# Designs tried in a protein design run: peptides against a protein of PDB entry 8BZL. Part 192

Target 1, 228 residues: chain A of PDB entry 8BZL
Amino acid sequence: SYDRAITVFSPDGHLFQVEYAQEAVKKGSTAVGVRGRDIVVLGVEKKSVAKLQDERTVRKICALDDNVCMAFAGLTADARIVINRARVECQSHRLTVEDPVTVEYITRYIASLKQRYTQSNGRRPFGISALIVGFDFDGTPRLYQTDPSGTYHAWKANAIGRGAKSVREFLEKNYTDEAIETDDLTIKLVIKALLEVVQSGGKNIELAVMRRDQSLKILNPEEIEKYV
Target 2, 242 residues: chain B of PDB entry 8BZL
Amino acid sequence: SRRYDSRTTIFSPEGRLYQVEYAMEAIGHAGTCLGILANDGVLLAAERRNIHKLLDEVFFSEKIYKLNEDMACSVAGITSDANVLTNELRLIAQRYLLQYQEPIPCEQLVTALCDIKQAYTQFGGKRPFGVSLLYIGWDKHYGFQLYQSDPSGNYGGWKATCIGNNSAAAVSMLKQDYKEGEMTLKSALALAIKVLNKTMDVSKLSAEKVEIATLTRENGKTVIRVLKQKEVEQLIKKHEEE

## One batch from the design tools (peptide; made by RFdiffusion4, then SolubleMPNN)

Design b1_p20_3_s1 (from b1_p20_3, 7 letters changed)
Fold by OpenDDE base, seed 4:
Structure b1_p20_3_s1 (fold): chain B 228 residues (1-228), chain C 242 residues (1-242), chain A 20 residues (1-20)
Amino acid sequence: as target 1 above (228 residues)
Amino acid sequence: as target 2 above (242 residues)
Amino acid sequence: PYVAAPEKPFVESPYPELYE
C-alpha cells in the first residue's frame, strides 16, 4: 500500500506519509506568527496545563539563537529533536562564520533536515510544522514557515496547527500596513488572530515578542491582558 | 486503524502514531507508580506485582532504580525495556560526570533519554519502548524535581503524577489532595499511601506490595533511601487509623 | 510541487498529549 511506504510516491504523485504528518500538525495547538515593521511576534494557544504540571517544562515557543525563535505545532518530541539540531547549527555557524545565522539560513537547515526524513528509507517524517521568526543581522524582521515535507516560505503572517485556517483567514483580512504600524498594534493583531480560535482570552495565549536589537521576550499574562 | 497498527514508525491517515499509542496502552496495564514532590524532598512509590514466594532475597527495589547519587527513577511497562532504559540513563549520567566533572542536571538526563525514546518512534525497524518513567532528583539549578516521560519521548515536570494502572484516577486524587507550597515529605508519604490504597487492584494494601523511595538533602548531599518494609507498614497502619 | 491530498476525517486520539 502506497500510504504505508515512507519514501514511495503514489501513482498520483503523493507522499502519503508527509500528508499524514501534516494531519498530525493539525492536531497541535495553534501558533501564529506576524512580522511587523521592527518586531516579530509569535503567539501560541496555551493548552490547559495540568494543575500539577510544572509550567517551566511546557514551552511551545523556544529560542534557537539570540536572534531567532520558533513556535511549532505537532509532535512535541519531534520538535525537540529539530530544535536541538537547529540550536547546534546556530552555534556552529557563529563559530565558523563568526556571524549569527540569518532566519532564512536556519529555516533552510530545518527544512533540509525535514526533507531528508521524507526521503530516507526507514525514517518517518517529522510530525511538526514550525513558525520561525527573528532578525537578520541587518535588522530585517523575518517570518518563515516550514512543514513536514521540508518546504519553507517567507510570510508576512501565518498560522499553523488546529486553528490555522481560521487564523489565516483573519490575518488575510486584517493584515495591513496600518495594522502593523506600531509594535503594539502588531502584538494586538496577533492576539486578535488567536482569539478567533482560543477561548477564555489572554489566559490561554502565550506570546513571544522580539524587537529589533532586543532579545526574545515572553509576555506575562498581565501584559497580554493589556492588549485584549 | 487496524491497517496501520502493524507498522512501528508510520503515521496513520489521520496523523496518529498508533504504535506509540499502543505502547502507552500497554503501560496502562503495568503496576502503578507515583511521584510526589515536597518542599523537603521527593518520593517514588511503586506497586510491586511480582512477589515470588521463592525469592530468598527480598528484592528491596524491583521498580525503583538509582541512576546516580542525585537521581532515581521508577518504571511502568515492559521490564526488559525498562532495564535497557535504566542502564542507558546510568551510562548517560556517568559520561556526563566524566566529561564535566559534575553531576548531570536532572532535566538533561531526562531529555537525553527522551531523545532516545523519540528515535525509536521515528526510525524504521524499531518499536517504541513500552515504558513510562518517573524521575526524581536534585540538582543545584532547580532543587528537588519530579519528571515523567512516555514512549513518545515526551516529558514534563510535575509536582505529583502517576503512571501505570489506574493512573488517571490516581492523578485525580493527587490533584485534590496535593497542597502546593505546604507539602512536606511526611505528608507526601501519607498521600502516596492513600492514593495507592485506592488505585491498586488489591483488597488490602500491604507493605510487601509497595516500594517507596525518598530523595532528600542532608548536609549538602543527596540521600536516596528505599524505605524498609517496616517503615512502609507503619505508613499503611497510620493511614488505616485515619 | 507537492500536491496535497484532500483533508481526511479527523479521529480524536485517546492520547491527545502526544500530538500537542
Scores: peptide ipSAE 0.357, ipTM 0.768, DockQ to the pose 0.718; fails the geometry check
Fold by OpenDDE base, seed 3:
Structure b1_p20_3_s1 (fold): chain B 228 residues (1-228), chain C 242 residues (1-242), chain A 20 residues (1-20)
Amino acid sequence: as target 1 above (228 residues)
Amino acid sequence: as target 2 above (242 residues)
Amino acid sequence: PYVAAPEKPFVESPYPELYE
């Protein structure tokens, strides 16, 4: 018999497959997001690219649209599915509504997608969490997090993946209005947060920056070193 | 752990997809496949294990499949699964060509199949494909390319890589000997033979046990060629003399 | 809402390439 009921409630009310999917997220490398005043920053622990691997094909940070980008932690293949669906939705929204998505809208879409995969027979949850950052059309910077359950919340700063706990603890202590007063300070905050869990310093960090009315910029290693 | 082994597409308490991992394990027992990217071409080299004298049709390429005019792949894992996936690749490539009147970009073909693989890891009533693939190709966007995909639907681009039996050892050897920016197809062929000689579970490497295909550009056209047995013999001989 | 299980010690997968 095909066990069609993949995600079911336990007698004590747990959705174990969702909880286990969250464990899958913890196997991913660390990602951090910080909302500044006029900037959003994503930082990720760069997995050591195998010497013979093409770096172009290793992406933990991706654009969903011109005004939205996402970092994920967990199952790489699952992430690709979510990213593709989100990109299609962003384009569809532009076509149908004639405006880009708000960060909240696309987050909610992703969250709803994830939630459906927790309730649909014959589907397992997505093994990914995501940090979604961007700017709304009014110029407001936004940061959201989603998890395998389909829950989502807005954050000032957050982290996902293996080192997320340590990074969050750092952010809880160091995220202040002064710490995000400038774009450069905001970037520095992200780097410092990642350095709590990244052993090899700036060489193993990838940073994506989105400023108001600007496209996503992935910083090169030399640019990152200026902030270390 | 065992409680979750019987279900096809569920997470373990530790966040592991055992069926995907088991598929990966199965591939580890398959014949070795190598891919090497050179400046002037890309190659696949695959172990041919089923040398049954009674096989009437010497399938020129048991493990190497032409996908379209610009791409080929090699497979490691369950043969039946491989046949399904290679056919799907051909169909995807054909549909793209018909729709856009141009060949599908290499990475896009790989991604399309990887999405299918991923689906078989997420949807109930399906098991993961017990197959990893190496893809070689050329397109106008990135030139010569080498990709690897696994049962999870994950993929990556590579300069050189290996799947199947003793893949870890092969990759280690490739890392040592691969010279970035200086790799010619000739040197890549020599490297492939060197690595296969050490990684194949055979006492002596013979041309009958190795399939090699090269992908090159000639006069603005992609040429996919499976090396003849005599050519492979010469490569082996050269290696033995070095 | 569900109650997440207590955090377990990090256990690396034999196939770390599956995760990013």
Scores: peptide ipSAE 0.357, ipTM 0.766, DockQ to the pose 0.733; fails the geometry check
Fold by OpenDDE base, seed 2:
Structure b1_p20_3_s1 (fold): chain B 228 residues (1-228), chain C 242 residues (1-242), chain A 20 residues (1-20)
Amino acid sequence: as target 1 above (228 residues)
Amino acid sequence: as target 2 above (242 residues)
Amino acid sequence: PYVAAPEKPFVESPYPELYE
């Protein structure tokens, strides 16, 4: 019987496979999310793209819908599965409810998916964490984080991946109402946070910005350099 | 450590998928496959290891598979796994064509298979496929394309890349010699021979040990051609004269 | 409260391309 429970409790109540999946997340490059007043910003550390690799195929930030985007850290192939499932759900919601998903709704969907993979026989957890940002239909900016366990929380700012601890410490010190007073300041905060762990400056950073009633915009390197 | 090695693909304490890594290691021992994207075409070059005199003249490439009219792939790894995956690729492409009355975009075909590969790394009772693939194709969206996929279900687009034995060394050579924007199919063929000659660790590269396929556009149609042995011999000879 | 497992030392994978 191949139905052996992969994720089981230890005697002390730990789910080792979930914890180990969290270690897989730490092998991913750093991603940071910040909620501003009327903006949400995702920043990711670019791994050195091999010279011969097509940059188009290397994306850590993706749109789930017109009003929601996601950054992830961890196993790339696992992320693709989650992203595809989330996109289908976003479309389904539009068809059935005739409104776009709320950021919380799609986060909860992703979290539920992850949780099922921690409890289902013959399945390992997803080796990814995600930062999910966007705007609700009422224009409220949202930032959520989810991890391999299927837990999720709303955040003002957070980070995932290898340098997440350092970035979070930076954000805890520097995230103030004044620091997010403008869109530009919010973007600058994300860049500064990433620079705590990224050595080569703006060239190794990818930034995505979503403003109220606007589509996701991925900043080009020149635009990023203006903030450095 | 051994407990994580023998069971369904599960995470190690360090967040590693050992079965996926072991599959990738196994591929490292397979015959070398190269892919090179040019301005006017794309090519696959593969090492032929099974030269048995009693084998019927394999009219068809042993390692290069036509997927549809616009795409081909090369495989490094377990032959039986390769056969399953190449068949799935053909089925996916055919179903898409039937449903949409147009050829499947190259990246969509690659992604569809990668989702299958990923599933075999996550679901119980399955092992990862011991196969990496190089895909060459043309579509109206991006023109000529080269992709690589691995046992994890990860994939990427490439200008040039290598899988199988000595792939790291081959990639290094490709990085040195590949000229972006100036690569013709002719120059790509020459580069492929150069890299294979160095990576196969043979004193003399033989046309019998190399399979090459090119994908070009002629009169608005994709042409996939496996080079004849004589053509490969000429390429080898040209390389030896330089 | 979910007690985060103690931080293990970062061990690099021999196949870093698997992670993003």
Scores: peptide ipSAE 0.341, ipTM 0.751, DockQ to the pose 0.676

Design b1_p20_3_s1 (from b1_p20_3, 7 letters changed)
Fold by OpenDDE base, seed 5:
Structure b1_p20_3_s1 (fold): chain B 228 residues (1-228), chain C 242 residues (1-242), chain A 20 residues (1-20)
Amino acid sequence: as target 1 above (228 residues)
Amino acid sequence: as target 2 above (242 residues)
Amino acid sequence: PYVAAPEKPFVESPYPELYE
């Protein structure tokens, strides 16, 4: 059975373990990314943090560098590995090239890492997709998505995880130049998109905002409610 | 499908890692371990299942391991796997100390081991570790801390949690009785006994079947102490009188 | 075009915390 092997092609050219890793991503909570004019916004569905769990240890949005952040869907432990490697690469790039990474560069790095894990019989694919957002050194906002296969593309807006289809459909209809004309409108768009799949409204949404020449900001629930 | 659970590091068609899930299932049958964070300390309480009369009366901590001067852990799952992981934790902590001339932060130690656990779920020819751990510790960054990790390499910080047999019931009880911000080590000990008494598959809780360790700060130093049997007996007695 | 693999039925894990 070709589907039992980690990195073999089926007779029809499918990599089943990669496809199955994509199914693992679909088990993850929804994440959405939107590129505005001068802002990038990540939103994630908050899983109900257990009452006795420390919230600081439960995060789906993380900084890779000062100018790049990432949201993921899928296996949390796999994500940690990818995040750590990406962070190291970001720092290495700063040291060697004397400039921060472009969002495309770090996305390509992550994608390449994922791809390598699809070619080794000694490794399974990463069970994660990622939305990578940030600003290039020229101030251009960027949004990229990568999946377990190592494929990556640039997007204006996209979503990953369980509710990704519904969120994408919403974004396809509602993403316009007018809808992202201001930072606030862009944030509102993300919230509205997430509300398509999130059951308990704004309380179950985590939002991260990165503006041009600003650090990543995680919005608190009160700030989120202002946009609802 | 039975076809995918026989392989150590592959996804099922629905995206599940069955070997990891099965490892977690196995841990559910292991002895109960509790962790409770208090304002003035943190504790581990673990079920002792191997009571052999022929064991030397020397207080043997079966499930609680000192990792360094500032951290200890408790294990639920396969003993041999636990020994490997606890040894690795000690090595990681020591290497960090040697490299940086300061104790490893608690979360960093946990993360380092979790990366190892994760690797055993991703690299071919390896099985997941059949072990969950509770970590207690103190560092200058976050003070007293309690962490839980599982075979996947996932971890989280907790105010109180449980692993092993009847962990879900224990967690439910902890959620009900844990008073955030008002938990003293004394009250935490009492809570631990209460929860163990209800969740352990024993007719009567006895001191011989329970291991308890506390981590406190005294004069700017971390003190890790395993309670003596007599102390545990007193805690049990007090609970029975309430 | 991202050829979406045919949607397989969502099967929940007894350990959903593994997949976030």
Scores: peptide ipSAE 0.310, ipTM 0.709, DockQ to the pose 0.548; fails the geometry check

Design b1_p20_3_s2 (from b1_p20_3, 6 letters changed)
Fold by OpenDDE base, seed 4:
Structure b1_p20_3_s2 (fold): chain B 228 residues (1-228), chain C 242 residues (1-242), chain A 20 residues (1-20)
Amino acid sequence: as target 1 above (228 residues)
Amino acid sequence: as target 2 above (242 residues)
Amino acid sequence: AYVPRPEKPFVESPYPELYE
């Protein structure tokens, strides 16, 4: 059956393993990304950390470089591989090109990596989608999404994971120039978007912000509650 | 769907990795292993299922492995897979030590192995390792640590956790009885015995059926000690008297 | 462009942590 073949097209042109990997992504926690004027914001639905689990080891948002961070939905172990490869590439780029990567560059790198895993019979697709945000060296905020197929696009705002549809619908209605006029409003937009699918308010939200010429900041629960 | 059960590295139509799930299921039938983090140390306690009279009791560790001077692990699952993974852990740790002239940080060792595990879930011609591990260790970054990893290559840090047979029940008991910030190694040992006594499918807990290792710091050095049978007997006796 | 097929009915995994 064509659905079992990792790299075989169906008669109708489908790559079933890629589609099924996308289904794995839909099981993941919801992540949202929004590009503001001078800020990029990532928000992720926190699954209840099991009692006795060390919260430090549960991270859905990670830095790829000083100017780039990523949220993902889907297989955590797969994500770790992608993140590590991306980090190495970011460092390599700094060494060889003497400049930080652009957000597009690192996204394309990740996308290419994912794509290669869809074209080898010896490899299954990565079961992750990612929201990649950051600033180019010229200070331009960027948001990209990539999926298991290796496709990537630039976005003003987007969401991935189990609640992505609802969050996207919210963003389509509420993402306006006025809604992102300030950093605080942009953050508020992300929180409101996540609240469409996250229960119990700010306690179940992880939020990361990167402002122009600033490092990634993970907001604590108290800081998040100020926006709720 | 049974149709996807036979493939090691493919997604099901609903996005599931059945071979990974089946590996996890297999681990559920393995002997119980638990780990508990205390303020002054960390411990592993493991069910010993293979008791053979011809085994040298003094040197035999069925499920607890020293990885380096600062780390040990316990395994639940396929023994042969466990041997491969524990050997790999030792190699990784030694390579790091050689390269950096310092011990590998605990989480970094765990992550390195987890990347290997993950690879066996993604590459064709390979099957997932049928093994979950508990790791105990000390490093200068985070002090005493406890980690758990599964066949998927996922891992997490824990204050207390359990893998193998009746792990869910054990975890529930740990959640109930674990006192955050107040856990001494002594109390952790008592808790371990309590949990094992309830979760092991034995009529009576005996020292021969339990392996316990503690990791402590003495004079700025990590000490990994496997408890002697007599020490375990005393712990069991104390529990029975309470 | 790749067009995903509609979602198929599925049973929840007993190991949701794998996908979270």
Scores: peptide ipSAE 0.358, ipTM 0.794, DockQ to the pose 0.619; fails the geometry check
Fold by OpenDDE base, seed 2:
Parts: C-alpha cells; structure tokens; sequence
Structure b1_p20_3_s2 (fold): chain B 228 residues (1-228), chain C 242 residues (1-242), chain A 20 residues (1-20)
C-alpha cells in the first residue's frame, strides 16, 4: 500500500507520506509567530509536563544562532535533528562567509533538508513544521514557515500545530498595521492569538521575543501576565 | 500492476514508468503556466493560486524565477521540488560562469537539469521530481529561446507551450493563434491573456491571479522584467474590450 | 499547486510524549 511505502507518488499524484507527516505536525501543540515592525515574537502552547519531568528539557523554542530562533510542532526527535543541522550550518556560514546567516538562508537550508528526506531512499519525511524568526544583518525582521514537504514561505504571521487553523483565522482578522504599531501591541497580538486555543490562559503559554540588535528573550510568566 | 506503483521507479510489465506518469499527473493539478516566443522577446505567464492575507508581500513571483541575467523559468507541480530544482539551476549556471568566464548557453543549462531529473527516474530509492518547467532565455548562439522539461528528464524547444492545469487545451489554442514569424512581444502578451482567460479555472481573470515576465534585449543586455499588476490589468482590460 | 487531501479529524496519539 502507498501508506506503508517510502515516499512515492500515488496514482492521483499525491505524496501520502508527506501528507501523513503533516498529520504528525497536527499532533503537536500550537505555535504562533508574528512579525512586528522591529520585533519578532514566537508563542507556544506549553505541553502538560509530567510531574517528574524536568521542564528545562522540553524546549519548543530554540535558538539556531544569535539572530535566528525557531519554534516547531510535531515529532520532538525529528525536531532535534533539524535543529542540530541548522545550528551547524549557521556556524559554518559564519566561518566560511564571515557573516551570520540571513533568516531566509537558514530557512532555505532547513527546507532543502526536509525536501531531501521526501526523495531519499529508505527515509521518511520529517514529521515537523517550523516557524523561523529573526533579523537579517540589515535589521529587517523576518518570519518563515516550513512544513514536512520542504516548502517554505515568508509570513507576516502564522501558526502551526493542533490549533493552527483557529489561530490563523484570528490572525487574518486581527493582524493590521495598527495591531503591530508597537512592540507591546505585537506581543499582545501573539498572546491573544494563542488564547484562542489554549484553555488555561497565560500560564500555559511560553513566549519568546527578539528585538533588533538584541538576543532572544524568553518572557517569564509574570511578564506574560502583564499583556493579558 | 499495484506492486510497481508503490516501489522505486521501475518498469511495469507493460514497460511503463508509473512513478513518472504519476508525477506528471501531479503537475496536471498545478496552476497553468505558459510560454510564448516572439521575434523581439520571450514571455512566461503563470496562474497565482495561493493568495494568503498573512503572506509577506514577496515582490518576487511565486512561480517565475530568475536563474541568471539571461534566463528565467516558471514551474508547475510540487513547490518544494521546484525550489530544489530552481536552486540547482542557479548553481549550475554560476559554476559554469566561474569556470568558463561566460554565461552558460540556455540549452546546456536545461540539459544539465534534465540529466538530474532523469537520474531520479533511474537510480534506486529515488522518486521523480513532481515538477515541469518552462525556461526562457537569450544566448549568442540561438537568440531568444523557450524550453519545456518534465519529470522524465525529457525536454524540448518551443515557439509556444503550456504546462499544468488544462495544458492540452491551452496548447490547442496556441496552435490556432500563434503566427510563426510574425509574433511580436505585444501580440504574445495579448495571446497569453487570451489563453489564460479560457484555461484558468476562474470565473473572471484578474491581475492578482496572473504573473507575467518578459525577457528582452536592450542595448546588448538581457532584461528580465516581471510586469506590474497595473500592466497586467491593462492587458486584461484590452482583451475584454476586443 | 499540491492539492492536499481533506483534513482528517484530530485523533490523539496513544504516545503523546512523542510530539511537541
């Protein structure tokens, strides 16, 4: 059957393994990304951590480089592989080109990696989508999204994971120039978007902010509550 | 027959490469892309299907890619596969330029990619690329050129052609209206709008749903230009008035 | 454009720990 084979075309021209990998993404908790004027914001739904699990070991938001961070939805183990490969590429780029990667560059790298796993012998697609945010050297904020197919696009705002549809619908209605006029308004927009799908309010949200010429900042729960 | 459908690209008992055929089927569901060769230039016209409000205003065509200073392409099929192939085209062209200190001839770039496509149909454990491409270019050997390639690695030069959804109907219309030796870029643009209006699965053709690029020569240099939305609107309006 | 199949209803994994 096509569903048990390596990634091959169906008679109607579908790649079932890629579509099924997209279903794996939907099993992940929701992640949201928003590009503001001089800020990029990632918000994620916190997974209910088992009482004995170290919360520090579960990172849905990670830095790829000083100027780039990523949130993902889907298979955690798959994400680790992609993150590590991306980090190595970021460092390699700094060594060989003597400049940090652009957000587009590293997104394209990740996308190409994912695409290869849809067309390589004995390999299945990655079961992850990613939101990649950061600043280019010229100070331009960027947001990109990748999926298991290796497709990528630039976004003003987007969401991935279980609640992505509802969050996208919210963002389509509420993303305006006025809504992102300030850093605080941009952060508030992300929180409001996540609250469409997160039941326990601000306590179950993790928020990361990157401003121009600043490092990634993960907001503490008290800081998040100020925006709710 | 099903056993050959689910494995790496191998021959069926009938000598068919089903994975290649299925890749071509996937392309049939893609947005329409057409190319037209004129005496004074070449054009690509492509359907835009995915207009999302949250997309960042990408000034660049979603379906038309600049390859180098003398060539551009349009894609129909799987977007991720298309991105890989267009990147490879750029790399091949750049490596050639660095090695020979001259731009790669158009047909040579097309054949280099076609060899890669073919390899993905023959070597074990790989699936075909689900992408067809139209190439427009200029070189000193043949002047203005239009090529088409498919998942098999086959390619051909064309005066006018179409890939993607309703491509057969589009090709039929092009055959009827294309005037060999008398085609100007202006007339080619009008023909492109005419064909797209009939072949696109839309109630009304709008500039938002159409991408057009032209390749011309000005002062001994190749100029690749993506038409502005207003220019496309004017072309559509002109067609509606005829 | 790749035409995806209709969205399947959400079904929880028996191993939710595999997903983030």
Amino acid sequence: as target 1 above (228 residues)
Amino acid sequence: as target 2 above (242 residues)
Amino acid sequence: AYVPRPEKPFVESPYPELYE
Scores: peptide ipSAE 0.306, ipTM 0.613, DockQ to the pose 0.235
Fold by OpenDDE base, seed 1:
Structure b1_p20_3_s2 (fold): chain B 228 residues (1-228), chain C 242 residues (1-242), chain A 20 residues (1-20)
Amino acid sequence: as target 1 above (228 residues)
Amino acid sequence: as target 2 above (242 residues)
Amino acid sequence: AYVPRPEKPFVESPYPELYE
């Protein structure tokens, strides 16, 4: 019975609906985030976009603000809700505080939103994890990860979704100061990490790059192939 | 596990929303709806199942709804749910028009409804809507557009797609025959008839069993037109001659 | 002490389009 209750702890301390929401995340395609020295990179496994689907409406990576972008894994519709809330908060922050959000701030906001949905009997948890990357106003690159529980942490590198375990294992072995010494090497690291789980090489990878004081750039397939 | 079937807003141990999946399953048994985007227009084609002899010849579109001057939709699934959602779409569009003094962009209308659908999958005491929709429209931002939404609140833009009965087969046929960048409304209409003829479980496709609407631009205005039975008959006849 | 449950085997949804 405890596994069907949204806001009830099991006798052993489990929030089953939160854990099950984490299982929903694993049904999503893989996303990877890496923090370099002066770059943040998001890489995602391209879902086989149906031949007749408009690619613009299939986005696993989205901008939250000029200085922050997010990749998610899990329920697509849930992600849209979180993204919209985060975007509104970013704009609100600019209006009220007169500065862009820090990456930590917006991550905490998203995390708090998710947490609230774990503690209300009238709401199920969000079935998404997110990698949130960007630059603070001081030029510091940041990478955060959040899950359905509302927990968040800062990372050097991380992965979410179906292939996340394999990708994390790769990153644990290969993330070194030398591996992120340059922007190009950092991008290459993300691609190599994704190739652990993505079939058919660079054609099935989408990469987003944000450099200090630059806007989010989505790499085209030709640019990606240069790193493969 | 049947234990997770009873509550509408809970995850299964595997991270599945069974009520959403069951709603999608129900839609698979509904009448077929097709959408095809062309360079010069967009169309909806829907199966008409309720042919009653006492229905007045007044061509009431059973499955195709005009939303505003620039958008229409077709529905597959529970009729009562469809009526509620189509009414909500109209209200959203009107409120936007009132507030901004311009028509709502197509994707924004779709998104607004999808947020409602999503909410019915996440908030307690609610069930998913048993309806998928195809949206056709025109706006100044993206021109002609085709969208599909499902009970989860997920949506996507399409060049061509199908919902309802035999949708998978229809989509496969569309993938084979759709020529990107070269699709005229005329060719799209022919393709719609071709696909419906193969996907509908009827021995012979008849105009009485098919509803078709086209959305075009004429003199800077959007024109939404439901094809007359005679026009549909001509399309069917042309297909039979090929 | 809280013991996390072991990782469950991956089971594909009949409706993979729900997940991204």
Scores: peptide ipSAE 0.328, ipTM 0.743, DockQ to the pose 0.683

Design b1_p20_3_s2 (from b1_p20_3, 6 letters changed)
Fold by OpenDDE base, seed 5:
Structure b1_p20_3_s2 (fold): chain B 228 residues (1-228), chain C 242 residues (1-242), chain A 20 residues (1-20)
Amino acid sequence: as target 1 above (228 residues)
Amino acid sequence: as target 2 above (242 residues)
Amino acid sequence: AYVPRPEKPFVESPYPELYE
């Protein structure tokens, strides 16, 4: 069955479906990523878990591999597809190359996947942006962002989703070498950044931390409150 | 913006997936389905709308489907779509069993179907499934479980939830009356009847219009049972006496 | 510098859960 072209160029050279997918991302909960000296931190606006909903089934931060994790903004179901593909690639890379993926590598993979969905007939773009953080095998902390277009860049700090503009403005002002001098300060920076857009303090923040040679740790609300 | 309404699986300028939203709307017109998780079991209660006197099968489960020995689901939405999805669920469960020689974990089955649903929201030439599902199950990882999935491919675990007609009102009632940690299957059944009585667009709740299935564990085995009409009648009667 | 694209007015969906 010939799938109709979904994403085509406008006369003025725009890919509207990609732009509209970016609008879908803006509806998503805010996510922030910060690269510290020896730490990477992801923070997300916690969705108010509906009464009677199981909290374990609501996750916005996920591990892609032992050394890489991702937060996203946008369509949750789309994110699941991307996450699954990325996880498979991480495992495949370990098997074939005998080393974990670099954060850049897996970001590029995800970006390429997204790009293909902007060019393939019968497919719409992914309605998701992602912050991908982790450590390269040399111990270097990395933060990357990718968007529905399949573009990606490395960042010191960045944000995606509804409150991304405000959070980015905060980070631009407050991200200094002094502000990330310690792990705790880096965590505080993320929390403060999220508090620019998140109401009701630390209870509405999900925070994940990855330190050098350590696994992803999701902080509990009590731990988050210590930094507020 | 009609242009975005007519094409399957595209974003609107505002980033909305109208076809998915319209599928959700279609589900809102379907018969009510409830799921309630208890400490000693989980149940589905569904509105039976098609009571045809000429139906030969007196015990036809219209909306509740057994998926495997450990899981069942209820559907709200387009019947034909539901049949396709329930069949797919059975196939996925069977393939997993054959491959791994153990039953598929509940959440994995739900996720597998949700990935299919998502694909129908992303690939051209396809429309979203006009179906939401409630899943009940037991596995060794999480015990008794209740899940809800929608046309987008989103899903979540629940203590109690509702899909279909008047689902918002039902959910509100469930939030008020559900006692976390203290819910027995018996109390859950009573709650289901209470909620259905208030949310179904019927003057009087009758056993003919309600399907109820329970999932329990007996002697280390999952038991899925559809309640007999007489049992449902008794539940309704008890509710009326209260 | 990521030039913020002009924010188009976001019309709220009756199904916000789809996009969250």
Scores: peptide ipSAE 0.292, ipTM 0.679, DockQ to the pose 0.426; fails the geometry check

